# Peptides against a protein of PDB entry 3VA4, part 11

Target 1, 107 residues: chain A of PDB entry 3VA4
Amino acid sequence: EPIGQLRLFSGTHGPERDFPLYLGKNVVGRSPDCSVALPFPSISKQHAVIEISAWNKAPILQDCGSLNGTQIVKPPRVLPPGVSHRLRDQELILFADFPCQYHRLDV

## One batch from the design tools (peptide)

Design b1_p14_1_s3 (made by RFdiffusion4, then SolubleMPNN; from b1_p14_1, 10 letters changed)
Fold by OpenDDE base, seed 5:
Structure b1_p14_1_s3 (fold): chain B 107 residues (1-107), chain A 14 residues (1-14)
Amino acid sequence: as target 1 above (107 residues)
Amino acid sequence: SALAELLAAEAQPL
């Protein structure tokens, strides 16, 4: 059962998409093999990872040395590669220029 | 980018 959700907001690229997040590593990237597949050229094949260790712990977001970076919107913050960022519920994230939002599911 | 941040903030469903 999914513990979280990552929403990719709609844009010129297409409609909104919701990706379920599970325990373990949820890779965000351009590769179709990624848990959160964002098939856009500005997204690295393996761009970032959202790791959920337990249902009662905040997920950890980590940029994987992506070309165009990973940022937190509020407050604005560029995530250095490999540095763990604890996600807050409803947190807004930019993978390259793609706005997304993390949501903790009530399970 | 600053533009992307603005867009993201506006997109938040509230």
Scores: peptide ipSAE 0.075, ipTM 0.710, DockQ to the pose 0.033
Fold by OpenDDE base, seed 2:
Structure b1_p14_1_s3 (fold): chain B 107 residues (1-107), chain A 14 residues (1-14)
Amino acid sequence: as target 1 above (107 residues)
Amino acid sequence: SALAELLAAEAQPL
């Protein structure tokens, strides 16, 4: 059923974790009810959102006014709150200082 | 950021 994946790379916080992404809004945040729950103090309760409108479309990433920001790694870009960023497959993302990667699943 | 630059150098998207 998932059509995308967000990978949290391993680090001082612990091992790698993979989160499935579905059609609609996938909220990234510290709150346990988030689709992508990152239970770390530097992550905002509702940090960002990955919206997938169709299985054959690239997702849209938006920062939700997070305290410590959302950044694209390559090329480097800080995402202003509420501004849409179309994710490329294998896109590297920083939520605060936590490195993640978006992966499109073959469906 | 320094971290972003490091990741950009170490990882190849796509």
Scores: peptide ipSAE 0.080, ipTM 0.708, DockQ to the pose 0.030
Fold by OpenDDE base, seed 4:
Structure b1_p14_1_s3 (fold): chain B 107 residues (1-107), chain A 14 residues (1-14)
Amino acid sequence: as target 1 above (107 residues)
Amino acid sequence: SALAELLAAEAQPL
């Protein structure tokens, strides 16, 4: 069962999409086999990872050395590659220039 | 738009 959700807001690319997040690694990237598949040229094949552990259901976000980066919106922060960022509920994230929001599910 | 939704979400997270 999903532990969280990542919402991709609507834009010129198309409508809003919601991606379930599970225990373990949820890879964000352009590759179609990613848990969060963002099939856009500015997204790296493996762009970032959202990891959720059983002992800590708060996700850890890491950029995977993406070309166009991963940012937290508030407060503004560019995530250095491989550095763990603990996601807060309702956190706003930019993968490249694509705005997303993390939502913690009550499970 | 993506920008509008971003601003709205920042102002009032769902």
Scores: peptide ipSAE 0.074, ipTM 0.718, DockQ to the pose 0.027
Fold by OpenDDE base, seed 1:
Structure b1_p14_1_s3 (fold): chain B 107 residues (1-107), chain A 14 residues (1-14)
Amino acid sequence: as target 1 above (107 residues)
Amino acid sequence: SALAELLAAEAQPL
């Protein structure tokens, strides 16, 4: 069962979408085989990864050297490629210019 | 960034 959720907010691209997050690596990217598939030109094929370990359910977000970057909104921060960022519940994230929100599920 | 804040404000549910 999913341990977390990544919500892509609605926008010009279309309606809101929710992606389940599981233990292990959840790849965010334009490639259709990504766990979080964002089929938009400004998203890199493999843009970022959200990794959830069994020993702690707080995800680690890493940018994978994306072209248009990954940012945390509050406080504002551009994530350097490959540097681990521990996600907080309800954290707002920009993949390129697509706003998303991480939500920890009660499981 | 200002852009991030603007985007977040527009996206955030009330």
Scores: peptide ipSAE 0.079, ipTM 0.695, DockQ to the pose 0.033

Design b1_p14_1_s4 (made by RFdiffusion4, then SolubleMPNN; from b1_p14_1, 11 letters changed)
Fold by OpenDDE base, seed 1:
Structure b1_p14_1_s4 (fold): chain B 107 residues (1-107), chain A 14 residues (1-14)
Amino acid sequence: as target 1 above (107 residues)
Amino acid sequence: AALEALRAAEAAPL
């Protein structure tokens, strides 16, 4: 069962989409093989990874050296590639220019 | 812009 959810807000690309997040690695990227597939040109094939461990339900977000970056909105921060960021519930994230929100599920 | 969309989403989340 999913432990979390990543919401891609609606925009010019289309309607809102919700992606379930599971234990282990949830890859965010343009590649169709990604757990969070964002098939947009500005998203790298493997853009970022959200990892959720069994012993710690709080996800760790890492940018994978994406071309257009990964940012946290509040407080504003560009994530350096490979540096772990612990996601907080309701965290607002930019993958390139795509606004997303992490939500911890009650499971 | 993306930041504007975020602010709008914060104000009126779906």
Scores: peptide ipSAE 0.090, ipTM 0.702, DockQ to the pose 0.030
Fold by OpenDDE base, seed 5:
Formats: structure tokens, sequence, C-alpha cells
Structure b1_p14_1_s4 (fold): chain B 107 residues (1-107), chain A 14 residues (1-14)
């Protein structure tokens, strides 16, 4: 059962998509094998990772050295590669230019 | 483009 969710908001690329997040590493990237597969040219094959170590701990987001970066929206922050960022519930994230939102599932 | 995305992201949850 998923512990969290990553929502990709609708845009020129298409409609909104929701991705379940599970314990362990949830890779965000262009590669179809990624847990969060974002098949867009501006997304790196392995762009970022959301790691969930336990249901009662905040997930950790890390950029994987992506070409077009990972940013937190509020407050604005560019994530340097490999730096751990603890995700807050309802956190807004940019992967390249794609706006997303993390939300914790109440399970 | 990034600035527009940021603005869109801020408005999206509302």
Amino acid sequence: as target 1 above (107 residues)
Amino acid sequence: AALEALRAAEAAPL
C-alpha cells in the first residue's frame, strides 16, 4: 500500500497524473523504469529520488545531478545534487519546469 | 519558463 503520493499537475504535456510512493527509493525520471516516470525530454533519465524509510518519517528528496534541476517552490530553493531535503506534506516541487506536489497518504 | 512554472505551482493547490 502506498505511503505517499506525488502529483504531476496538468500542463501543456497533458493531464494531471498521480504516482504512488512506497517504502524505499522512488526514482523520478524520464526512464520508463522509474517509479515516477516523467517521459519528457527536459527530465533526466534518473532525475531525482524520493526515499521513504518509514511511514512515520518524512520522505527525503534528492536531486541526482539532473540537467535541469530540482527546486522547492515555497520557500524557493534550488536543490544541489545529492543534498537531502525532508519533504513536508503538501510540498510543491519543480522537476525541471514540471510542477509537482507531494502529499502524505493517511493510511 | 521556470518562473512561470513556479507561479503555476503556487496557484495549482488553490
Scores: peptide ipSAE 0.092, ipTM 0.703, DockQ to the pose 0.035
Fold by OpenDDE base, seed 3:
Structure b1_p14_1_s4 (fold): chain B 107 residues (1-107), chain A 14 residues (1-14)
Amino acid sequence: as target 1 above (107 residues)
Amino acid sequence: AALEALRAAEAAPL
């Protein structure tokens, strides 16, 4: 069962998409093998990782040294590579230029 | 551009 969800908002790239997040490491990247596969040129093959250790703990987001970066929207923050960021429910994230939102699922 | 897209997406949820 998914513990969380990452929503990619609709845009010029296409419609909104929801990606289930599971316990462990959920890799965000352009590579098709990623848990959150974002097949866009500006996304690094291995862009970031969302690690969920338990259903009752906030996920940890880390940028993996991506070319175009990972940012938190509110409050604005550029995530340095490899530095852990604790995700808040409904947090808005930019992977390169792509707006996303993390949501904790109540299951 | 990204922030503008985000605001637009939030204003018009599916």
Scores: peptide ipSAE 0.082, ipTM 0.706, DockQ to the pose 0.031
Fold by OpenDDE base, seed 2:
Structure b1_p14_1_s4 (fold): chain B 107 residues (1-107), chain A 14 residues (1-14)
Amino acid sequence: as target 1 above (107 residues)
Amino acid sequence: AALEALRAAEAAPL
């Protein structure tokens, strides 16, 4: 059962998509085997990772040395590769220029 | 493009 969700907002790329997040490492990237597969040229094959250690803990987001970066929207912050960022519920994230939102699901 | 995406996300989160 998913304990979190990552929403990719609609845009020029297409409609909104929701990706379930599970305990462990949820890889965000262009590769089709990623938990959060974003099949866009500006997304790195393995772009970032959202790690969830427990249902009652905030996930950790890390950029994996992506070409076009990972950013937090509010307050604005560029994530250095490999540096842990604790996600807040409803956090807005940019993977390259694709806006997403993390949502914690009720458990 | 990234700036526009940021603004869009801020303006319409959901």
Scores: peptide ipSAE 0.088, ipTM 0.701, DockQ to the pose 0.035

Design b1_p14_2 (made by RFdiffusion4)
Fold by OpenDDE base, seed 2:
Parts: C-alpha cells; sequence; structure tokens
Structure b1_p14_2 (fold): chain B 107 residues (1-107), chain A 14 residues (1-14)
C-alpha cells in the first residue's frame, strides 16, 4: 500500500499524473524503470530519489546530480546534489521545470 | 514498442 503520492501537475506536456510512493527508495527520473517515470528530455535518467523509511516519518528527497536540478518552491530553494531534504506534506517540488507536489497519505 | 522506448531513453545523455 502506498504511503505517499507524488503529483505531476498538468501542463504543456499533458494531463496531471499521480504516482504512488512506497517504503524505500522511489526514484524520480526519465528512465522507465523509475518509480516516478517522467519521460521528458529535461529530466535526468535518474534525477532524484524520495526515500520513505516509515509511514510516520518525513520522506527524504535528494537530487541525484541531475542536469537541470531539483528545487523546492516555497520557500524557493535549489537542492544541492546528495543533500537530504525532509519533505513536508503538500510540498511543492520542481524537477527541472516540471512542478510536482508531495502528498502524505493517511495510512 | 515499450522495449524500443526503453532502449532509446537509456541511450540519451543526462
Amino acid sequence: as target 1 above (107 residues)
Amino acid sequence: SSRELKEAYEALPD
């Protein structure tokens, strides 16, 4: 059962998409093998990772040395590669230019 | 196909 959700907002690329997040590492990237597969040229094959250790613990977001970066929207912050960022519920994230939102599910 | 797409994306640079 998913513990969280990552929503890719609608845009020029297409409609909104929701990705379930599970315990362990949820890789965000262009590679179709990623848990959160974003098949766009500006997304790195392995762009970032959302690691969830437990349902009651804040997930950790890390950029994996992506070409176009990972950013937090509010407050604005560029995530240095490999640096852990604790995700808050409803956190707005930019993977390259793609706006997403993390949602904690009631498990 | 899915396989072809996978191979194509894997061949692209980051």
Scores: peptide ipSAE 0.290, ipTM 0.807, DockQ to the pose 0.235
Fold by OpenDDE base, seed 4:
Structure b1_p14_2 (fold): chain B 107 residues (1-107), chain A 14 residues (1-14)
Amino acid sequence: as target 1 above (107 residues)
Amino acid sequence: SSRELKEAYEALPD
């Protein structure tokens, strides 16, 4: 059962897509093996990770040393590789230049 | 195809 959702907003790449997030590590990346597969050249194969624990359903986002970075939109912040960022509900994230939004599901 | 595109993207450097 998904604990959260990551929404990729629509854009020049195509329509909106929603990705379920589960307990454990949800890898964001260009690799098709990623939980959140973003098949775009500017996304690293292993771009970032969203980790959700059982005792704390608020996800932790870490950039994995991506080429084009991971950013929080408000307040604006570039995430250094490997540094944990606790996601808030409805937080807006940029993976490279792709805008996404985290949504906490009612579970 | 979609499969070929995915494979091409995977082959690119990070």
Scores: peptide ipSAE 0.293, ipTM 0.811, DockQ to the pose 0.261
Fold by OpenDDE base, seed 3:
Formats: C-alpha cells, structure tokens, sequence
Structure b1_p14_2 (fold): chain B 107 residues (1-107), chain A 14 residues (1-14)
C-alpha cells in the first residue's frame, strides 16, 4: 500500500502525473526501472531517491549526483549530492527543471 | 520489448 505520493505538475511535457511512494527507497530518474520514472533527457538515469523508513516518519530526499540537480522551492535550496533532506508534507521539489510535489497519504 | 527499451534508456548519457 502506498504511503506517499509524488505529483509531477503539468507542463510542456504533458499532463499531470501521480506516482505512488512505498516503504523503502523510491528512486527518481529517467531509467524505466525507477519507481518514479521521468522519461526526460534532462533527468539523470538515477537522479534522486526518496526513502521512507516508516509510515509515521517524514521521507528523506537525496540527490544521487545528478547532472542538473535537485532543488527545494520554498525556501530555495540546492541539495548537495548525498545529503539528506527531510521532506515536509506538500513540499515543492525541482528535479532539474521539472516541478513536483510530495504529498503524505493518510493510511 | 521491455528489455530492449530498458537497455536503450540505460545507454543514454547520464
């Protein structure tokens, strides 16, 4: 059962898409094997990871050394590779130039 | 096939 959700906002790439997030590591990247597969050239094959250790704990976001980076929107922050960032509910994230939003699901 | 698609994506630059 999904514990969270990552929403990719609509844009020039197409309509909005929602990705379920589960316990463990949810890899974000261009590779089709990723839990959150973003098939865009500016996204690295393995771009970032969202790790959820428990349903009642905030997920941890880490950039995996991506080419075009991972950023938090408010307040603005570029995430250094491998450094843990605790996600807040409704957190706005940029993977390269693609805006996304994390949402905690009530289970 | 899904395997061929996977290999194609993995061959792209990082």
Amino acid sequence: as target 1 above (107 residues)
Amino acid sequence: SSRELKEAYEALPD
Scores: peptide ipSAE 0.281, ipTM 0.806, DockQ to the pose 0.235
Fold by OpenDDE base, seed 5:
Structure b1_p14_2 (fold): chain B 107 residues (1-107), chain A 14 residues (1-14)
Amino acid sequence: as target 1 above (107 residues)
Amino acid sequence: SSRELKEAYEALPD
């Protein structure tokens, strides 16, 4: 059962897409094997990871040394590679230039 | 095919 959701907003790349997030590591990247597969050239094959350790704990976002970076929108923050960032509900994230939003599901 | 697509993506640079 999914614990959270990552929404990729619509844009020049195409329509909105929703990705379920589960307990454990949810890898974000261009590789089709990623839990959150973003098939765009500006996204690294292994771009970032969202780790959910429990349903009642905030997920941890880490950039995996991506080429074009991972950022938090409000307040603006570039995430250094490997540094843990606790995601807030409704957090707005940029993977490269692709805007996404995390939200917790009511389990 | 899905296999060919997977291989193509994995062959791309970072």
Scores: peptide ipSAE 0.288, ipTM 0.807, DockQ to the pose 0.231

Design b1_p14_2_s1 (made by RFdiffusion4, then SolubleMPNN; from b1_p14_2, 9 letters changed)
Fold by OpenDDE base, seed 1:
Structure b1_p14_2_s1 (fold): chain B 107 residues (1-107), chain A 14 residues (1-14)
Amino acid sequence: as target 1 above (107 residues)
Amino acid sequence: SALDALLAAEAQPL
């Protein structure tokens, strides 16, 4: 069962989409094999990774050296590639220009 | 717009 959820807000690309997040590595990227597949040209094939461990349900977000970056909205900051960021519930994230929100599921 | 959604999300959880 999913441990978390990543919501892609609606935009010019279409309606909002919810992606389940599981234990282990959830890759965010343009490649169709990604757990969070964002098939948009501004998203890198392997853009970022959200890792959830069994002993710690709070995910770790890392940018994978993406072209257009990964940002936290508040407090605002660009995530340096490969640097771990611990996601908080309800946290707002920009993958390139795509706004997303992480939600911790009650499981 | 994406910006509107972002601002809305900041104001209230979705």
Scores: peptide ipSAE 0.060, ipTM 0.717, DockQ to the pose 0.028
Fold by OpenDDE base, seed 5:
Structure b1_p14_2_s1 (fold): chain B 107 residues (1-107), chain A 14 residues (1-14)
Amino acid sequence: as target 1 above (107 residues)
Amino acid sequence: SALDALLAAEAQPL
């Protein structure tokens, strides 16, 4: 069972996509091997990681030294590479310029 | 741009 979900909002790139998030590391990146595969040139092959240690703990988002960065939308915050950010439910995230939203699923 | 993405996100159903 997925514990969370990452939604990529629709845009010029295409329609909305929902990615299930599981216990462990959920890599966000351009590589097709990523749990959250965002096949866009502005996304690094391994851009960021969402790590979920337990169903009752907030996921940790880390930028992996991406070229175009990872940001929290509100309040605005650029995530320095490797710095842990605890995701809040419904949090809006920019991977490069791609808007996404984290959602905690019912357990 | 990041700004455009922010605006796009806010305009999406949440």
Scores: peptide ipSAE 0.058, ipTM 0.718, DockQ to the pose 0.035
Fold by OpenDDE base, seed 4:
Structure b1_p14_2_s1 (fold): chain B 107 residues (1-107), chain A 14 residues (1-14)
Amino acid sequence: as target 1 above (107 residues)
Amino acid sequence: SALDALLAAEAQPL
């Protein structure tokens, strides 16, 4: 069952979408077999990963060497490839220029 | 716009 959620806000690309996040690796990318599939040209095939462990339910976000980057909005931070960032509940994220928000589920 | 969405989300986190 999902223990988190990633929301892609609506924009010129289309309507808002919610993606469930599970224990293990949740890959964010343009590839259709990604857990969080963002089928947009500016998103890398495997752009980033949100990893959730059984030991710590707080997700770890890593950019996977994407072309157009991954950023935290508040405070502003560009994530270097492969560097772990612990996500806070309601954290705002940019994958390339697509705004998203992480939401922790109560389970 | 993306900026508007970010501002809205910061004002009212979902």
Scores: peptide ipSAE 0.061, ipTM 0.716, DockQ to the pose 0.028
Fold by OpenDDE base, seed 3:
Structure b1_p14_2_s1 (fold): chain B 107 residues (1-107), chain A 14 residues (1-14)
Amino acid sequence: as target 1 above (107 residues)
Amino acid sequence: SALDALLAAEAQPL
């Protein structure tokens, strides 16, 4: 069962998509093998990782040295590669220029 | 812009 969700907001790329997040590493990237596969040229093959160590702990987001970066929207912050960012519920994230939102699931 | 799109998405009623 997923314990989190990453929502990709609708845009010119298409409709909204929800990606389940599980315990362990959830890779965000253009590669089709990623847990969160974002098949867009501005997304790096392995762009970022969301690591969930326990259902009752906030996930950790790390940029993986992506070309176009990972940013937190509010408050604005560019994530340096490899630096851990603790995700808050409802956190708004930009992977390159793609707006997403993390949501903790109640299970 | 990406921010505009995000804000627009947030404003959509549930």
Scores: peptide ipSAE 0.051, ipTM 0.696, DockQ to the pose 0.029

Design b1_p14_2_s2 (made by RFdiffusion4, then SolubleMPNN; from b1_p14_2, 9 letters changed)
Fold by OpenDDE base, seed 1:
Structure b1_p14_2_s2 (fold): chain B 107 residues (1-107), chain A 14 residues (1-14)
Amino acid sequence: as target 1 above (107 residues)
Amino acid sequence: SALAARLAEEAQPL
């Protein structure tokens, strides 16, 4: 069962989409085999990873050296590649210019 | 990116 959810807000790309997040690595990227598949040209094939461990259900977000970057909205910050960022519930994330929100599921 | 950040904040339900 999913431990979290990543919401892609609606925009010019289309309607809102919700992606379930599971234990282990949830890859965010343009590649169709990504757990969070964002099939947009500004998203890198392997853009970022959200990792959730059994011993710590708070996800770790890492940018994978993406071309257009990964940002936290507040406080505003560009994530350096490979640097772990612990996601807070309801945190707003930009993958390139695509606004997303992480939500921890009560499981 | 600044615009996107603003849009994200506007999109978030308060």
Scores: peptide ipSAE 0.116, ipTM 0.724, DockQ to the pose 0.033
Fold by OpenDDE base, seed 4:
Structure b1_p14_2_s2 (fold): chain B 107 residues (1-107), chain A 14 residues (1-14)
Amino acid sequence: as target 1 above (107 residues)
Amino acid sequence: SALAARLAEEAQPL
């Protein structure tokens, strides 16, 4: 069962999409094999990873050395590759220039 | 992108 959700907001690319997040590694990337598949040229094949452990279920976001980066919106921060960032509920994230939002599910 | 960041803030759900 999913314990989190990543929402891709609507834009010029198309409508809003929701991606379930599970325990373990949820890879964000252009590759169709990614848990969060964002089939856009500005997204790296393996762009970032959202890892959720059973210990506290708090998601850890890491950029995987993406070309166009991963950012947190508030407060503004560019994530250095491989540096762990603990996601807060309702946190807004930019993968390249694509705005997303993390939502913690009550399970 | 600073502009993209601003757009993301505007897109924040109520």
Scores: peptide ipSAE 0.115, ipTM 0.725, DockQ to the pose 0.034
Fold by OpenDDE base, seed 2:
Structure b1_p14_2_s2 (fold): chain B 107 residues (1-107), chain A 14 residues (1-14)
Amino acid sequence: as target 1 above (107 residues)
Amino acid sequence: SALAARLAEEAQPL
């Protein structure tokens, strides 16, 4: 069962979408094989990864050397490729210029 | 971008 959720907010690209996150590696990218598939040209095929090691641990976000980067909104931070960032519940993330939010599921 | 960051904050649900 999903441990978390990544929400893509609505925008010029279309309506809001929610993606379930599971134990292990959840790849974010333009490739349709990604757990979080964002089919937009500014998103890299394999853009980033959200790794969840246990249901009671915060996920780790890493940029995979994406073209247009991965950023944390508050506090503002550009993630260097391959550097681990521990996600907080309700954290706002930019993949390229697409605003998303991580949510921990309490089930 | 700075604009995208602001939009993200504005888009945050209650």
Scores: peptide ipSAE 0.120, ipTM 0.728, DockQ to the pose 0.034
Fold by OpenDDE base, seed 5:
Parts: C-alpha cells; sequence; structure tokens
Structure b1_p14_2_s2 (fold): chain B 107 residues (1-107), chain A 14 residues (1-14)
C-alpha cells in the first residue's frame, strides 16, 4: 500500500504524472528500474532516493550525486549529495529542472 | 534554476 505520492507537474515533457511511494527506498532516476522513473536526459540514472522508514515518519530525500542536482523550492535549497532532507507534506522539489511535489496519502 | 523553482511554486496539484 502506498504511503505517499510524488507528482511530476505538467510541462514541455508532457502531462502530469503521479508516482506512488512505498515503505523502503524509492529511487528517482532516468533508469526504467527506478520506482520514480523520469526518462529524461537531464535526470541521472540514479538521481535521488526517497526513503520511508515508517508510515508515521517524514520521508528522507537524498540526492545521489546527480549531475544536475536536486533542489527544495521553499525555502530554496540545493541538496548536497548524500545529505538527508526530511520531506514536509506538500514539499516542492526540483529534480534537475523538473518540478515535483510530495504529499502524504491518507492511509 | 531559480526560474524553474518559481514555476514550481506557481504550479498547483489537481
Amino acid sequence: as target 1 above (107 residues)
Amino acid sequence: SALAARLAEEAQPL
């Protein structure tokens, strides 16, 4: 059962897409094997990871040493590789230049 | 980029 959702907003790449997030590691990347597969050239094969340890704990986002980076929108922050960031509900995230939003599901 | 960040802020989920 999904605990959260990552929404990729619509853009020049196409319509919006919703990705379910589960307990454990949800890898964000260009590789089709990623939980959150973003098949775009500017996304690294393994770009970032969203780790959910428990349903009642904030997910942890880490950049995996991506080429084009991972950013939090409000307040603005570039995430250094491997540094843990606790995701807030409704958090706005940039993977490279792709705008996304995390939200917790009412499980 | 700063521009992409602003665009993200303006976006709203359905």
Scores: peptide ipSAE 0.119, ipTM 0.728, DockQ to the pose 0.035

Design b1_p14_2_s3 (made by RFdiffusion4, then SolubleMPNN; from b1_p14_2, 7 letters changed)
Fold by OpenDDE base, seed 1:
Structure b1_p14_2_s3 (fold): chain B 107 residues (1-107), chain A 14 residues (1-14)
Amino acid sequence: as target 1 above (107 residues)
Amino acid sequence: SALDLLRAAEALPL
């Protein structure tokens, strides 16, 4: 069962989409085989990774050296490639220009 | 920046 959820807000790309997040690595990227597939030109093939370990349910977000970056909205921060960022529930994230929100599921 | 544009347009659900 999913441990978390990543919501891609609606926009010019289309309607809102929810992606389930599981234990292990959830890759965010343009490649179709990504767990969180964002098939948009501004998203890198392997853009970022959200890793959820068995040790605790709090995900770790890392940018994978994406072209257009990964940012935290509040407080504003650009994530340096490969640097771990512990996601908080309801945290807002920008993958390139795409606003997303992490949601911790109660399971 | 994208962040600034989203804020300016009030497109972010903040």
Scores: peptide ipSAE 0.077, ipTM 0.666, DockQ to the pose 0.035
Fold by OpenDDE base, seed 3:
Structure b1_p14_2_s3 (fold): chain B 107 residues (1-107), chain A 14 residues (1-14)
Amino acid sequence: as target 1 above (107 residues)
Amino acid sequence: SALDLLRAAEALPL
């Protein structure tokens, strides 16, 4: 049972896609074995990680030293590698230039 | 949509 969801908004790359997020580390990256596989050249093979330690705790987002970065949209913040960011429900995230949204699921 | 508005305001990529 997924605890959260990461939505990749529609764009030039194609339609919207929803990725389930589970307890533990959910890796965001270009590699096909990532939990959130974003098969785009501007995404690093292992770009970022969303770690969920409990269903009732906000996930932690960390950039993994990606080439094109990870940003929070509002308020705007570029995440330095390894810096923990506590995700809020409905938070908008840029992985490189790909807009995504984190959604907390009722579990 | 809200996303369209964000893109229009250039808060998000086009």
Scores: peptide ipSAE 0.075, ipTM 0.666, DockQ to the pose 0.027
Fold by OpenDDE base, seed 5:
Structure b1_p14_2_s3 (fold): chain B 107 residues (1-107), chain A 14 residues (1-14)
Amino acid sequence: as target 1 above (107 residues)
Amino acid sequence: SALDLLRAAEALPL
């Protein structure tokens, strides 16, 4: 069962999408094989990864050396490649220019 | 929408 969720907000690209997040590595990227598949040209094939090591631990977000970057919205922070960021519930994230939100599921 | 609310609150830069 999913223990987290990543929401891609709606925009000119299309409607809102919710992606379930599971234990292990949840890859964010343009590749259709990604757990969080964002099929947009500004997203790298493997853009970032959200790793959930346990149900009771905050997920770790890492940029994978993406072309257009990964940023935390509030407070603003650009994530250098490979640097771990512990996600807070309701965290707002930009993958390139696509706004997303992480949500911890109450399971 | 939630996005509109977030934008209104200036939580999102877009």
Scores: peptide ipSAE 0.096, ipTM 0.700, DockQ to the pose 0.024
Fold by OpenDDE base, seed 2:
Structure b1_p14_2_s3 (fold): chain B 107 residues (1-107), chain A 14 residues (1-14)
Amino acid sequence: as target 1 above (107 residues)
Amino acid sequence: SALDLLRAAEALPL
């Protein structure tokens, strides 16, 4: 079922967590209704979205106008709100100050 | 730890 995975690395908030990603829109945010629920004050209720249109296509990441932003680590890039970024396998992402990694699943 | 090394290499927050 899941086509990808988003890993939240361990930190002061607690242990690492893995979130499955599916076809369609996977919302990242503080709201418990989000596919990737990051229940931390610095994360916006609806922070970003990872959209997967097909199992063999790279996902698209967009910041949703979050307060504390979304950044790509390597190469460093702050994502302007609503601008599409195509994720590469193993891409490292900061949602606010929370480090995450996208992983494509071999299905 | 492996995570520490990753953070150091990628300049991720601790």
Scores: peptide ipSAE 0.098, ipTM 0.687, DockQ to the pose 0.026

